# Ledger of designs, part 244: peptides against a protein of PDB entry 3B8E

Target 1, 230 residues: chain A of PDB entry 3B8E
Amino acid sequence: PFLIFIIANIPLPLGTVTILCIDLGTDMVPAISLAYEQAESDIMKRQPRNPKTDKLVNEQLISMAYGQIGMIQALGGFFTYFVILAENGFLPIHLLGLRVNWDDRWINDVEDSYGQQWTYEQRKIVEFTCHTPFFVTIVVVQWADLVICKTRRNSVFQQGMKNKILIFGLFEETALAAFLSYCPGMGVALRMYPLKPTWWFCAFPYSLLIFVYDEVRKLIIRRRPGGWVE

## One batch from the design tools (peptide; made by RFdiffusion4, then SolubleMPNN)

Design b2_p30_8_s4 (from b2_p30_8, 27 letters changed)
Fold by OpenDDE base, seed 3:
Structure b2_p30_8_s4 (fold): chain B 230 residues (1-230), chain A 30 residues (1-30)
Amino acid sequence: as target 1 above (230 residues)
Amino acid sequence: ELEKLIKEAEERARELLERAREALRRAEEA
């Protein structure tokens, strides 16, 4: 998200505090959940493999998987961002290079794609309105990520949702998203304005995409052990 | 300055994520 913000010079799609909430709040418990589940699965079946080579391969595979999922998460967030701005009169093409004028407090006549003038305050309200849906989109996409990361090779349908820590992680992310979205004062404190319930559903196609992608990937790995996809 | 703050926050967030992933790996190895 941040790289696109710098390169495209668009209004900030995700606030700094929101980024910190994602990284600290939503990723820690899922990470712990995955640790416990991998520990449980590896304790049961793996003979001591060569710790150096297997660690490096596992780290690379994990890094690539998380990198790809992170890119899909970012795309989902940006989609939500562009939809909200478009609904408020700012088409994606018009946002390119707009940041300088957008962030200037002395410019109170920034025109949208339809020629409507926006004051600095109005622009910031729209910007902050984007932060919450972007965050929620990431959380909803992370649900799919958590579910798919539960298993390296087996389908989620084979192992089921018996891991209580995973369920707790999903609950925590959802509770955090709800708290940040609807708690009074969070709009001022975190620049996250209240979210319409309809925006929760905007992320579901991306969650489904990640889920399908990972199930297909796992299916390929099962059919071709040691292939380039692993 | 805001870009710098955002960059620093992103770098810190990445570092925390890496630490969390490392802690996760350690827990898996434990």
Scores: peptide ipSAE 0.011, ipTM 0.234, DockQ to the pose 0.020; fails the geometry check
Fold by OpenDDE base, seed 4:
Structure b2_p30_8_s4 (fold): chain B 230 residues (1-230), chain A 30 residues (1-30)
Amino acid sequence: as target 1 above (230 residues)
Amino acid sequence: ELEKLIKEAEERARELLERAREALRRAEEA
């Protein structure tokens, strides 16, 4: 998110405090849940042929899968950001390079894609309105990510949701999202204005995409044991 | 109302996951 903000020179899609809440609040418990997750029955039952090489290969494959999921997650967040700004009159193309004028407090006539002039205060309100949905989108996408991470080879449907720590992580992320979105004063304290409930659904297509991606990956692994995707 | 909507969204997400699980089970049995 931050790199795209710099490269595209767009208004800041997610506040620094919110990023910290994601990294420390939402990602840490899931990471712990994965660390304590009982190795998939197939992973435990298969003695590594070469413990050192097979472990390294497995770690690389997991890292690549998480990297790809992270990319889809970021795309989901940016999609929500662009949708909100478009609903407020700023089309994605118009946002490119707009940051300089957007962040200038002395410019009170920044035009949207439809020629409407926005004061600095109005621009900051719409910017902060984007922060909460972006965060919520990340949380909703993380639901799918956490669910798919339970299994490497088996479908989530085969392994089931028995990990209590994972369920706790999902609850914590959701509770944090609700707290940051709806607690009075968060608009001032964290630059996160209240979110309309409808925006929670904007992330669902991306959660589904991640889920489908992982199930397809796992299906390929099951059908082609020893393939490069495993 | 918002908590209710969040809860309903969570329930729907769970239902979708369960339906997807059932669909995959059926696809594996087929």
Scores: peptide ipSAE 0.000, ipTM 0.178, DockQ to the pose 0.025; fails the geometry check
Fold by OpenDDE base, seed 5:
Structure b2_p30_8_s4 (fold): chain B 230 residues (1-230), chain A 30 residues (1-30)
Amino acid sequence: as target 1 above (230 residues)
Amino acid sequence: ELEKLIKEAEERARELLERAREALRRAEEA
């Protein structure tokens, strides 16, 4: 997200506080939960032919999968960001290169896509209005990510929701998202303005996409053992 | 304080990037 912000020169889509909340609040419990996840039955049944090489390959494949999921998460967040800004009069194409003028406190007449002028204060309100939905979008997408992380090869439907720590993580991140979104004073303290409940649903297509992607990936792995997709 | 530090770091990173882009633009024009 931050790299895209820098490259595209768009208004800041995700605040530093929200990043910290993701890293420390939403990702920590899931990361711990993965450490306690039961080893897949397939991993336990197959002796590694070469423990050193097979471990390295598995680590690379896991890293690649997480990288792809992370990209989908980012896309979901940016989608929500662009929708909110578009609803406020800033079309995505108009946001390109707008950062310099957007962040300038002395420019109080930044025009939106419809010629409406926005003061610095108004722009910052809109920017901060995007932080919470972006965060919530990540949380909603992480629901799918956490669920799929339970298994490497098996379908979620096959292994089920056995890890209570992971389930707790899902509730924890959701509760944190709700707290940050609706607790009074979060707009001032964390620059996270309240989110309309409807925005929680904006991320659902991306959550579903991750789920489908992972199930398809796992299906391919099951059908073609030893493929590069593993 | 941490938020201020992060904001300052972000501003510095932006400045560095702008300088890098300007340097790249100058290199392309040269």
Scores: peptide ipSAE 0.000, ipTM 0.215, DockQ to the pose 0.014
Fold by OpenDDE base, seed 1:
Structure b2_p30_8_s4 (fold): chain B 230 residues (1-230), chain A 30 residues (1-30)
Amino acid sequence: as target 1 above (230 residues)
Amino acid sequence: ELEKLIKEAEERARELLERAREALRRAEEA
């Protein structure tokens, strides 16, 4: 997310405080949940035939999966960001290179894609309005990630959601997202303005995408044991 | 083949996302 912001020179889609809330708040409990599930799965399943080689391959596969999932999460966040800005008159193409003028306090006549002039204060309100939906999008996408990561080889439909730690992680993330989105004063304290409930649904297609992607991946692994994906 | 399937899944998800956006827009206009 931050790399695209630097490369594209767009207005800041996610504030530093929001990033900290994601990294420390939303990612910690899921990571712990996944670590416990991995430990439980490693205890219950067959000893690796070659612990050094099989462990290295599994670690690489896990790291690649997390990297891909992280990219999909970032795409979901950026999508929500671009939708909000487009609804406010800033089309994605117009945002490219706009950061310099966007962040300048003395420029109060930045034009949107339709020729409407925006004051610095108005622009910052729109920018900060993007932070909350971006955060919520990440949380909703993480729901899918947590459900997916529970099953390394089996379909999510086969193992079900019996893990209490996973359910607690989902609840904690959702509660944190709701608190940051709707608690009074968060706009001033965290630069996260209140979110319309409809914006929670903007992330669902991405959650579904991740779910479908992982089910397809698992299906391929099951049909071609020993292929490039193992 | 996996990359192709991923790409197809991404395209389908984009289509679903566009449909969801259009549905949301219609719901806001109603």
Scores: peptide ipSAE 0.000, ipTM 0.219, DockQ to the pose 0.026; fails the geometry check

